# Peptides against a protein of PDB entry 5T59, part 11

Target 1, 112 residues: chain A of PDB entry 5T59
Amino acid sequence: TTPTMQSTSLLTEHLGYPPISLVDDIINAVNEIMYKCTNAMEKYLMQRNIIGKKDFSDEIKIGTAKLESLLENSVDKNFDKLELYVLRNILSIPSDLLEENRFRLLHHEKLV
Target 2, 90 residues: chain B of PDB entry 5T59
Amino acid sequence: EHIRFQRLVQVCNKALEESIRKLQSWEKIHECFPNYGQTREGIENLTVCQQQVIKLWSNLSRVEFDAIFHERSIEEKLNQLDDLINKARS

## One batch from the design tools (peptide; aimed at target 1 K81)

Design b1_p11_8 (made by RFdiffusion4)
Pose (drawn by RFdiffusion4):
Structure b1_p11_8 (pose): chain A 112 residues (1-112), chain B 90 residues (1-90), chain P 11 residues (1-11)
Amino acid sequence: as target 1 above (112 residues)
Amino acid sequence: as target 2 above (90 residues)
Amino acid sequence: EEFEEEWEELE
């Protein structure tokens, strides 16, 4: 289903937070991991940048950064689909409920 | 009958697996370090990276998301939502 | 399979 304002309004009340807030926590979280991994990888190699008698410091900085940017694209790509797949199929509303009062059951839930 | 939360786990894992796939390929890894990878020790060091980075990627994301799913009780909110739409359709 | 198809539709 396509998201609507009632679903955002109702799901915000059921969840206690807007549906997008969960998606923010996920995207923000993986990004932090992405950089944490690349930074960890660069330092592992920089202390191993000299093999034999040659110094590969330049190649490592370029390689580690050349990898980081490829994840920035793939992660932004794959987690936007997630941002979409979730708001459409998981945090989702059918027509059975907004055509004939979903408000009854949510109000009914909070009380009885 | 509880089906929506398992989906959230499936979609998260799906997004992560696709997010890291280009790093599982030794080729693209060596492309970023062509000269460094032509040395024995370089090959050994790069192998230690991609295998550890992937493990770190999987572990950090697994722990946080399980934590995020806890701080927001999403497994319950969705289980309440799944079994609630059924009561409505009935 | 359905999930994979829905996912590919997002492309």

Design b1_p11_8_s1 (made by RFdiffusion4, then SolubleMPNN; from b1_p11_8, 5 letters changed)
Fold by OpenDDE base, seed 1:
Structure b1_p11_8_s1 (fold): chain B 112 residues (1-112), chain C 90 residues (1-90), chain A 11 residues (1-11)
Amino acid sequence: as target 1 above (112 residues)
Amino acid sequence: as target 2 above (90 residues)
Amino acid sequence: DEFDKEWESLD
């Protein structure tokens, strides 16, 4: 489920940044990479748009746009899943350690 | 003992793999270029294009994600988190 | 594997 405010605070203190910031970095990076890939694809094919006497520029533009859309949708879906997994299973604190006494222990260990 | 960073790498790889899956399908690529792909040169160009894009995807993601992990010191932080949790439970 | 099961169970 969704991480608690307490968990977020503890992790922020530990990491030096909010857990979501890591996810944001990852998502921003993959989005940039995605468009670099689609741009490269389009440019590569547009440099080879004429075969024989026929110009395939329009078909190439439409086709690459379709592939871009497919990739966008897939990236969105899978990295939303990544976000959930990271925040729930990786950047998380077990519930038993969120109790008052256990919370203090974790904080104490960090400071010592 | 240390498991969280391994899981982070694993989930990143999974997300990247699943995201590029459709582009790994020749059929999916070809159907987007039905006439272009009926020519010999077109098939050759699409083949090279597909291979290069997949390589670019893999290489760029590796470099960029490693940079993020380094900048955020995430391996160290996750290892420390594992240690803290394990210690608290002992 | 177990990870794959967890992954597929998301959204």
Scores: peptide ipSAE 0.549, ipTM 0.949, DockQ to the pose 0.709
OpenDDE base, seeds 2, 3, 4, 5: peptide ipSAE 0.547, 0.548, 0.546, 0.545; ipTM 0.949, 0.949, 0.949, 0.949

Design b1_p11_8_s2 (made by RFdiffusion4, then SolubleMPNN; from b1_p11_8, 6 letters changed)
Fold by OpenDDE base, seed 2:
Structure b1_p11_8_s2 (fold): chain B 112 residues (1-112), chain C 90 residues (1-90), chain A 11 residues (1-11)
Amino acid sequence: as target 1 above (112 residues)
Amino acid sequence: as target 2 above (90 residues)
Amino acid sequence: SELDKEWESLD
């Protein structure tokens, strides 16, 4: 289930930042890493683009682009899952504790 | 007792593993370079390239994710969250 | 593992 506004507020207070910010950091990082990897692959192969009398530069560019797309799709899929899992199961407050008296306890611990 | 940070690490590893899975397939790589991969030298280059990319993926992700976790103090915060929840239930 | 089970159940 989607986290409530209350849980988000409590977690934000506890963490010092909104829960989504952590996920954003992770996703931004993996995206950067992804393109570094694909770029490295292209560069490596482009330095080895000629075999015999044939120049495979065009094939390399197309091929690496295909792999990049493949990786992009996989990253998007799996880190969407990650986001959902993190927000539901890690950065979450159990529903049974989302009551007034329990809120006071958590809030009190933060303020004291 | 403290479970949330462990889960975070696990799910991050899972996402990373699943994301790179297709690049670990030689068949997937080779099919993207149908003519290049028909040459001996091309196969050798692709093989090395595949290995290097996977290593780069692993190394960069480890470094960057650890940095994020440190900057966000997430282990400490999640442990505290576990403790707060357990305390509330006691 | 439990994570694997949960992972497969996502989306």
Scores: peptide ipSAE 0.550, ipTM 0.949, DockQ to the pose 0.690
OpenDDE base, seeds 1, 3, 4, 5: peptide ipSAE 0.547, 0.547, 0.550, 0.546; ipTM 0.949, 0.949, 0.949, 0.949

Design b1_p11_8_s3 (made by RFdiffusion4, then SolubleMPNN; from b1_p11_8, 5 letters changed)
Fold by OpenDDE base, seed 4:
Structure b1_p11_8_s3 (fold): chain B 112 residues (1-112), chain C 90 residues (1-90), chain A 11 residues (1-11)
Amino acid sequence: as target 1 above (112 residues)
Amino acid sequence: as target 2 above (90 residues)
Amino acid sequence: DELDEEWESLD
């Protein structure tokens, strides 16, 4: 099920921040890690760009760029899935609790 | 009884695993360096590079995600959420 | 695995 404004408000009150903020932190982190990894890869290979008397610098630059693109696409896809899963199945309130009496219970427990 | 935080950890690991899967393929790596990978020394360098990147990916993600979870107090909050839901249903 | 099933249903 798709998150509602009501569930978002309740969860924001409970967490102290909107549920999406957690997902944003995760996605920002993995993006940073991704580029650190690809940068490390390029630097490692560029330090080893000459084999025999051949300079493979151009091939290394192109190759690492291709791998970066591959990883970037995979990260985007899989962490979009993560976002959906987290918001639907983890940071969610069951529909049966989104009634007046149960809504009040969650609110009351937070404020007491 | 407490299930949500476990699920969060699992789905994070799943996303990380699936994201790095293609880099774990030697064939994919080699395809990006067709001439470099035709040399013995090139193959050795690519092998080490592949291993190091995967290790770096794993280590950095663990450290950073744990930091996020701590900063957001997410385990405690999700446990509390589980408890609230269970209480409401009792 | 429930996670795997849900994961495959996404996207």
Scores: peptide ipSAE 0.461, ipTM 0.947, DockQ to the pose 0.821
OpenDDE base, seeds 1, 2, 3, 5: peptide ipSAE 0.459, 0.456, 0.456, 0.458; ipTM 0.947, 0.947, 0.947, 0.947

Design b1_p11_8_s4 (made by RFdiffusion4, then SolubleMPNN; from b1_p11_8, 6 letters changed; failed a check: a repeat of another design)
Amino acid sequence: SELDEEWKSLD

## One batch from the design tools (peptide; aimed at target 1 D24 L82 R88, target 2 Q10)

Design b1_p12_1 (made by RFdiffusion4)
Pose (drawn by RFdiffusion4):
Structure b1_p12_1 (pose): chain A 112 residues (1-112), chain B 90 residues (1-90), chain P 12 residues (1-12)
Amino acid sequence: as target 1 above (112 residues)
Amino acid sequence: as target 2 above (90 residues)
Amino acid sequence: SVELEEEGESYR
């Protein structure tokens, strides 16, 4: 289903937070991990940048950064589909409920 | 009957697996370090990275998301939502 | 199994 304002309004009430806030926590979380991994990988190699008698510091900075940017694209790509797949299929509303009052059951839930 | 939360787990895991796939390929890894990878020790060091980075990627994301799913009780909110739409359709 | 095939703009 396509998201609507009633679903955003109702799901915000059922969840206690807007549906997008969960998506924010995910995207924000994976980005932090992405950089934590690349930074950890660069330092593992920089203290191993000299093999034999040659110094590969330059190649490592370029390689670690050249990898980081490829995840920035792939992650931004795959988690936007998540941002979409979730708001359309998981935090989702059918027509059975907004055509004939979903408000009854949510109000009914909070009380009885 | 509780089907929506398992989906949330499936879609998260799906997004992560696709997010890291280019790093599972030794080829693209060596492309970023062509000269460094032509040394024995370089090959050994790069192997230690991609295998550890993938493990770190999987573990950090597994722990946080399980935590985020806890702080927002999403498994329950969705289980309440799944079994609630059924009561409505009935 | 789940496949991510949806396209669209961001809601942020």

Design b1_p12_1_s1 (made by RFdiffusion4, then SolubleMPNN; from b1_p12_1, 4 letters changed)
Fold by OpenDDE base, seed 2:
Structure b1_p12_1_s1 (fold): chain B 112 residues (1-112), chain C 90 residues (1-90), chain A 12 residues (1-12)
Amino acid sequence: as target 1 above (112 residues)
Amino acid sequence: as target 2 above (90 residues)
Amino acid sequence: SIELTEEGPSFR
């Protein structure tokens, strides 16, 4: 089920930040890591771009770009799934507890 | 009893693992460097590159994700959430 | 900076 405004508010209060903020941190991190990896790969190969008398610089640049694209697509796909799962199943409040009597308990624990 | 944080770790690991899957394929790597990979030296370079980038991916993700989890106190918060939910149901 | 080496990735 999709998170409700109520659950988001309650979780924000509990966490001290909106649930989406955690996901954003994760996604931003993996994206940064991704480009660091591809950049490192390109750099490594470009340092070894000449074999014999042939310069493979152009092929290396194109090839690493292709790998980057493949990785980007995979990261996007898998971390989109992660986002949905985290927000729906981890950072979530069961629907049966999204009632006034249950809200009181959550607020009580916070205030005490 | 505490289940949310372990699930978070699991799903993060799964996403990371699946994301790097294609780079773990030698065939995929070689396809991107068709002529370079036809040379002995090129193959050697690609082999090392593949191994090291995967290692880099793993190391960086571990460090960064752990930092995020710590900064967000997410284990504690999720455990507390589990406890609150369990308490509410009791 | 991050570099790949024959021995492994290096962090500088």
Scores: peptide ipSAE 0.222, ipTM 0.937, DockQ to the pose 0.021
OpenDDE base, seeds 1, 3, 4, 5: peptide ipSAE 0.206, 0.212, 0.210, 0.212; ipTM 0.936, 0.936, 0.936, 0.936

Design b1_p12_1_s2 (made by RFdiffusion4, then SolubleMPNN; from b1_p12_1, 5 letters changed)
Fold by OpenDDE base, seed 2:
Structure b1_p12_1_s2 (fold): chain B 112 residues (1-112), chain C 90 residues (1-90), chain A 12 residues (1-12)
Amino acid sequence: as target 1 above (112 residues)
Amino acid sequence: as target 2 above (90 residues)
Amino acid sequence: EIELTETGPSYR
């Protein structure tokens, strides 16, 4: 079930930030990590680009780019799933509790 | 009783593990460097590279995700959410 | 900057 505006508002009030903000942080972080990894890999190999008398620089650049693409696709797929799961099943309020009494409870807790 | 934060950690770990899966395949690595990987030195370099990248991936993700969770106080907030929901159902 | 090494990643 897709989160409602009401649940989003309530969760935003509870969290102090919109639920999507957490997901954004996670996704931004993994993307940064991803490129750090691929960049580090490329640099490591480029420092070792010559074997014997042959220069493998071009192959290394192409190869690392392919791996980067592969990783990008995997990250996109898996963290899209993560986003959906988190927003629907973790940062969510059960629909049966999206009532006045539940709303009051949240406000009560906030004011305590 | 508190389940949401545990689920968050689990789903994050799963996403990270599944994302790096392809790079854990030596075959996939070698395919990207067909000629380089035919040399002894190339194989050695790729082997080290693969191992260290995986290590880097794991270490960086652990540090960064923990930082996010801390900055967002998400464990506390999710525990509170669990409690609120349980209270509402009582 | 992060670099790979033969013994492990280096953080700078």
Scores: peptide ipSAE 0.265, ipTM 0.938, DockQ to the pose 0.021
OpenDDE base, seeds 1, 3, 4, 5: peptide ipSAE 0.192, 0.219, 0.252, 0.175; ipTM 0.935, 0.936, 0.938, 0.935

Design b1_p12_1_s3 (made by RFdiffusion4, then SolubleMPNN; from b1_p12_1 with V2I E5T Y11F)
Fold by OpenDDE base, seed 1:
Structure b1_p12_1_s3 (fold): chain B 112 residues (1-112), chain C 90 residues (1-90), chain A 12 residues (1-12)
Amino acid sequence: as target 1 above (112 residues)
Amino acid sequence: as target 2 above (90 residues)
Amino acid sequence: SIELTEEGESFR
């Protein structure tokens, strides 16, 4: 199920930040890592672009771009799934804790 | 008793593994460099490149994700959440 | 041999 506003508020209070912020950090990090990886790959191959009498620079640039695109698509797909899973199953509050009496308990535990 | 943080780590690892899967395919790598990969030196270079980029992916992700988890105190917070839920259900 | 650089952004 999709997180409710109440759940988000309670979790924000508990975490000290909105649950989505954690996911954002993760996604931002993997995107940065992704481009570092593709950049490193391109640089490595471009340093080795000439074999014999042939210059493969253009092929390397095109090829690395293709790999980057493949990686981008995969990252997007898998980390979208991650986002949904984290927000719905990890950073979630069961419905019984959303009841008035349980809500108070959560606040009580925080204050004690 | 504490399960949420473990699940977080697991799902992160899964996402990372699934994301890099295509780069683990030699066939896919080679397809991107059809002429370069027909040379001996090209094959050698691509082989090393593939190995190194996968290692780089793994190492960078480990370091960065651990840093995020630490900065967000997520293990502690998720453990506390587990405890609260368990207590409420008692 | 080829190793990861200390900077973690290139191959050497």
Scores: peptide ipSAE 0.065, ipTM 0.929, DockQ to the pose 0.022
OpenDDE base, seeds 2, 3, 4, 5: peptide ipSAE 0.054, 0.062, 0.058, 0.063; ipTM 0.928, 0.927, 0.928, 0.929

Design b1_p12_1_s4 (made by RFdiffusion4, then SolubleMPNN; from b1_p12_1, 5 letters changed)
Fold by OpenDDE base, seed 3:
Structure b1_p12_1_s4 (fold): chain B 112 residues (1-112), chain C 90 residues (1-90), chain A 12 residues (1-12)
Amino acid sequence: as target 1 above (112 residues)
Amino acid sequence: as target 2 above (90 residues)
Amino acid sequence: SIELTETGPSFR
């Protein structure tokens, strides 16, 4: 389920950074990659905008913008799911272990 | 034993794969360029563009995500987390 | 910068 403050604190201590920081890195990276891809696509086609005597520059700009929108929507959807899954199921501590015994183990490992 | 890092890689790959799915559709590409795609040369250009942008997506994501995982030492940390949890349950 | 080519993406 939803991460608790206790879980977040323990994981932050373990990781050396808050769990959300990893997710932020991933999401920031994919967004940057997304726009690099769409920009590269537009430039490639704009270098090939004239076929015969017809200039397709306007159509290319509109078309690449549409593809960018499609990609943006998909990225948003899928990486929102990713964020929830990572924070709840990967960077998480089972609720049954969020007791004194779990705390002891974490402290013990750091002291050894 | 160690399952969390594997799951992280899997969910990242799935998100990347699903995100690029629409661009893998020729129909989706073509409909964005209805007149350009009616020319032989236009079709050729779109075909190359589609193939190369998908490769770019794959290559950039691999490099950047691996860098993040390395900088955050996430494989090691997740393996340690698995071990701690397993130890607590034993 | 990054650009597409006929043979693949170029990284510079």
Scores: peptide ipSAE 0.215, ipTM 0.937, DockQ to the pose 0.021
OpenDDE base, seeds 1, 2, 4, 5: peptide ipSAE 0.205, 0.213, 0.213, 0.214; ipTM 0.937, 0.937, 0.938, 0.937; seed 4 fails the geometry check

Design b1_p12_2 (made by RFdiffusion4)
Pose (drawn by RFdiffusion4):
Structure b1_p12_2 (pose): chain A 112 residues (1-112), chain B 90 residues (1-90), chain P 12 residues (1-12)
Amino acid sequence: as target 1 above (112 residues)
Amino acid sequence: as target 2 above (90 residues)
Amino acid sequence: SQEERLEKAIEE
């Protein structure tokens, strides 16, 4: 289903937070990991930048950065599909409930 | 009958697996370090990276998301939602 | 922002 304002309004009430807030926590979380990994990888190599008698410091900075940007694209790509797949299929509303009052059951849930 | 949360786990894992796939290929890794990878020690060091970065990637994301799913009780909110739409359709 | 993304998701 396509998201609607009632679903956003109702799901915000059921969840206690807007449906997008969960998606924010995920995207924001994976990005932090992405950089934590690349930074950890660059330092592992920089203290191993000299093999034999040659210094590969330049190649490592370029290589570690050249990898980081490729994840920035792939992650932004794959987690936007997640941002979409979730708001459409998981945090989702059918027609059976907004055509004939979903409000009954949510109000009914909070009380009885 | 509880089907939506397992989906959330499936979709998260699905996004992560695709997010790291280019790093599982030794080729693209060597392309970023062509001269460095032509040395024995360089090959050994790069192998230690991709295998450890992947493990770090999997572990950090696994722990946080399980934590996020806890702080927001999403497994319950969705289980309540799954079994609630069924009561409505009935 | 959250509102902008929700608007985009509804429009799509």

Design b1_p12_2_s1 (made by RFdiffusion4, then SolubleMPNN; from b1_p12_2 with Q2S E7Q A9I)
Fold by OpenDDE base, seed 2:
Structure b1_p12_2_s1 (fold): chain B 112 residues (1-112), chain C 90 residues (1-90), chain A 12 residues (1-12)
Amino acid sequence: as target 1 above (112 residues)
Amino acid sequence: as target 2 above (90 residues)
Amino acid sequence: SSEERLQKIIEE
C-alpha cells in the first residue's frame, strides 16, 4: 500500500511533522555515522601504515575507499528498504480509517 | 496493542545489522588489503580495526537513533496512533 | 569525535 496525500496530511497533523522527516533524520544519521566509521578506520590504519621497511599508505587509502563503497551500497540498500517499510507499514493509516466518516477521528482527537 | 514503535525499532536494528555485515566479513576486509594483510602486524592491525569499528558503528547508531526517537517523540506518537486505530475499529 | 571514540575503545 502506497501512502496517500490524505494519509500524509493526517499523519503530519498527528506527528507535528511530515512522516518523511523521521526517515530523513534516520538516513542522515546513519550516513554520518557511516563516514565517521570509515574515516576512523582509515586514520587508524594510516597511523600504522609502515610495517618494516614498507609503506602501505597507498594500499590503505585504496582499501578503505573500497570498504567505504561497500558500506555505502549496503546502507543505501537496507535503508531504502527501511524507508519503504516505515512509510507503508508504520507511519501509515489503514484504509478503513481513511473513509469519509472515519478519517476525521485523528483530527477530532487532536482537538480534544 | 502497541506495535508500531516496536516494529520501528526492529526494522532500524535490522537495517543497521545488515548494513554492517560486509564489514564483519574478515574475508572482505582482507581482500581490501592484500599485501598489508600478508604481514603479521598488518593482520593484527586489521583485526583490531575491524572489531573496533563495528563497536563504533553500534554505539554511534544507538546514541543517534535514540536521540532522534526522543526528539521526534515517536514512541508516544506511534502509541497514540495505535490507540486511535484500535478505537476506531472498536 | 568518532576517531576519539574509536581510539578510546581500542585503548581499552
Scores: peptide ipSAE 0.204, ipTM 0.936, DockQ to the pose 0.017
OpenDDE base, seeds 1, 3, 4, 5: peptide ipSAE 0.213, 0.195, 0.194, 0.195; ipTM 0.937, 0.937, 0.937, 0.937; seed 1 fails the geometry check

Design b1_p12_2_s2 (made by RFdiffusion4, then SolubleMPNN; from b1_p12_2, 4 letters changed)
Fold by OpenDDE base, seed 1:
Structure b1_p12_2_s2 (fold): chain B 112 residues (1-112), chain C 90 residues (1-90), chain A 12 residues (1-12)
Amino acid sequence: as target 1 above (112 residues)
Amino acid sequence: as target 2 above (90 residues)
Amino acid sequence: SSEERLQRIIEE
């Protein structure tokens, strides 16, 4: 079930931020980590690009680019699933509770 | 009673694990460096590189995700959400 | 900290 505007509003009030903001933070973080990892791989291997009398710099650059692409595809796929699951199943309110009573509960808890 | 934060951690860990799975395959790594990996020294370098990057992936993700969860107070908020829902159904 | 970890990989 797709989140409703009402649930988003209630959750935003509860969280202090829109639910999507949490997901955005997670996705941005993993993307940054991903490129740090691939950059580290390339630099590590480029410091070790000469074996014997052969220079493997070109192969290293191509190879690390391939690995980066594989990782990008996997990250995109898996964290798209994560986003969908989090927004629909974790940061969600059951439909039967999407009424005035639910809102009152949130308000009451803030006052206590 | 409290299930949502546990689920969040689980799906995050799953996504991270699934994402790095191909880099955990030596065959996939070697495939990207066909000539470099034909040398003894190249194999050694690739082996160390693979091991270290996987550790880096794990460590960075743990630190960053924990920071996000803390800054967003998400465990507390999700526990409260569970409590509110359970209370409403009682 | 994260940069230090990256540097360790490069230097190893």
Scores: peptide ipSAE 0.250, ipTM 0.937, DockQ to the pose 0.018
OpenDDE base, seeds 2, 3, 4, 5: peptide ipSAE 0.237, 0.239, 0.249, 0.235; ipTM 0.936, 0.937, 0.937, 0.937

Design b1_p12_2_s3 (made by RFdiffusion4, then SolubleMPNN; from b1_p12_2, 5 letters changed)
Fold by OpenDDE base, seed 4:
Structure b1_p12_2_s3 (fold): chain B 112 residues (1-112), chain C 90 residues (1-90), chain A 12 residues (1-12)
Amino acid sequence: as target 1 above (112 residues)
Amino acid sequence: as target 2 above (90 residues)
Amino acid sequence: SSEEKLERIIKE
């Protein structure tokens, strides 16, 4: 079941932030980590670009770019799945509970 | 009882593991550096690079995700959500 | 260690 506006509102009230914000934080973090990793790889190899009398700088640059692309694609795919799963199955409210009863419970929690 | 946070951790770990899987393939690494990887030193450098980047991936993600979870108080909030849902059904 | 080397690179 796709999250509803009502569900989002209730969860936002409960969490103190929209559910999507958590997912955004996660995705932003992994993207940052991804580029840090690929950048580190490139720099590491570029420091070791000459073997014997041959300079492999061009190959290293191209190769690391390819790896970055592969990683980007994989990250995008897997974290899109993650986003869907989290919003549907973790940060979700069963449809049968999307009524006044659930709403009252949230208010009660805030008051206690 | 409390299951949502556990699921969150699991799905995050799975996504991270699946994402880095291609870099764990030596064949894929070598394909990106066909000539460099034909040298002894190149192979050694690539091997070290591969091993360390995977470790960095794991360590950085652990630290950052834990920070996010803490900042968002997500374990507590998800536990409360579980409780609220269970209570509503009782 | 090798890990330390890469970590230093990332921090740069």
Scores: peptide ipSAE 0.345, ipTM 0.940, DockQ to the pose 0.017
OpenDDE base, seeds 1, 2, 3, 5: peptide ipSAE 0.334, 0.332, 0.333, 0.315; ipTM 0.940, 0.940, 0.940, 0.940; seeds 1, 2 fail the geometry check

Design b1_p12_2_s4 (made by RFdiffusion4, then SolubleMPNN; from b1_p12_2, 4 letters changed)
Fold by OpenDDE base, seed 5:
Structure b1_p12_2_s4 (fold): chain B 112 residues (1-112), chain C 90 residues (1-90), chain A 12 residues (1-12)
Amino acid sequence: as target 1 above (112 residues)
Amino acid sequence: as target 2 above (90 residues)
Amino acid sequence: SSDERLEKIIKE
C-alpha cells in the first residue's frame, strides 16, 4: 500500500517533518559514506602504485572506478527497497485510523 | 508492543549489509586489479583496503544513522505512533 | 601503519 496524502499529512504533523525527509537523510548519509570509502581506497592504492619497477596507476584508477560503480549500484538497489519499506510499513497509518471518524486522532492527541 | 523503531533499525542494517556484500568478495576485488594482484605487495595492499573499508563502512554508517535517528527523534515518535495505533484499536 | 593511513584517509 502506497502512502496517501492524508497519512502523509498526519505523520508530518506528528513527526514535525514529512516522512520522506527521514529517508532522504538516510540515503544522503549512505551516499556520502560510499564515496568517502571508494575515494579513500583509490588514494591509498595510488600512494602504493609502484611495485618493483612497474607503475600500476592506470590499473588502480580503472579498478577503483569499477568497485565504485559496483557499490553504487548495490546501494541504489538496496536503499530503494528500504525507502519503499519504511514509507509503506513503518511510517504508515493503518486504514482503520484513516476513517473519517478516527483520522483526526493524532491531531486530537497532540492538542490534549 | 513497540515494534516500528526496531523494524527501522533492522531494515537499515539489512540494506547496509547487502550493499557492502560485493566488496566482501575477495574474488571480486582481485578481478578489478588483475595485474596488481599478481604481486605480493599488491595483494597485501588490497587486503588492507578491503578489510579497512568494510570496517569503516560499518562504523561510519552506525554513527551517522544514530545521529539522524537522534536529530529526528524517530524512536520516540515511532513509539508514540505505536501507542496511538494500539489505543485506537482498543 | 598501513591500517592507520587508510583509516585517516577514509575519515577525511
Scores: peptide ipSAE 0.312, ipTM 0.941, DockQ to the pose 0.017
OpenDDE base, seeds 1, 2, 3, 4: peptide ipSAE 0.271, 0.304, 0.297, 0.308; ipTM 0.940, 0.940, 0.940, 0.941

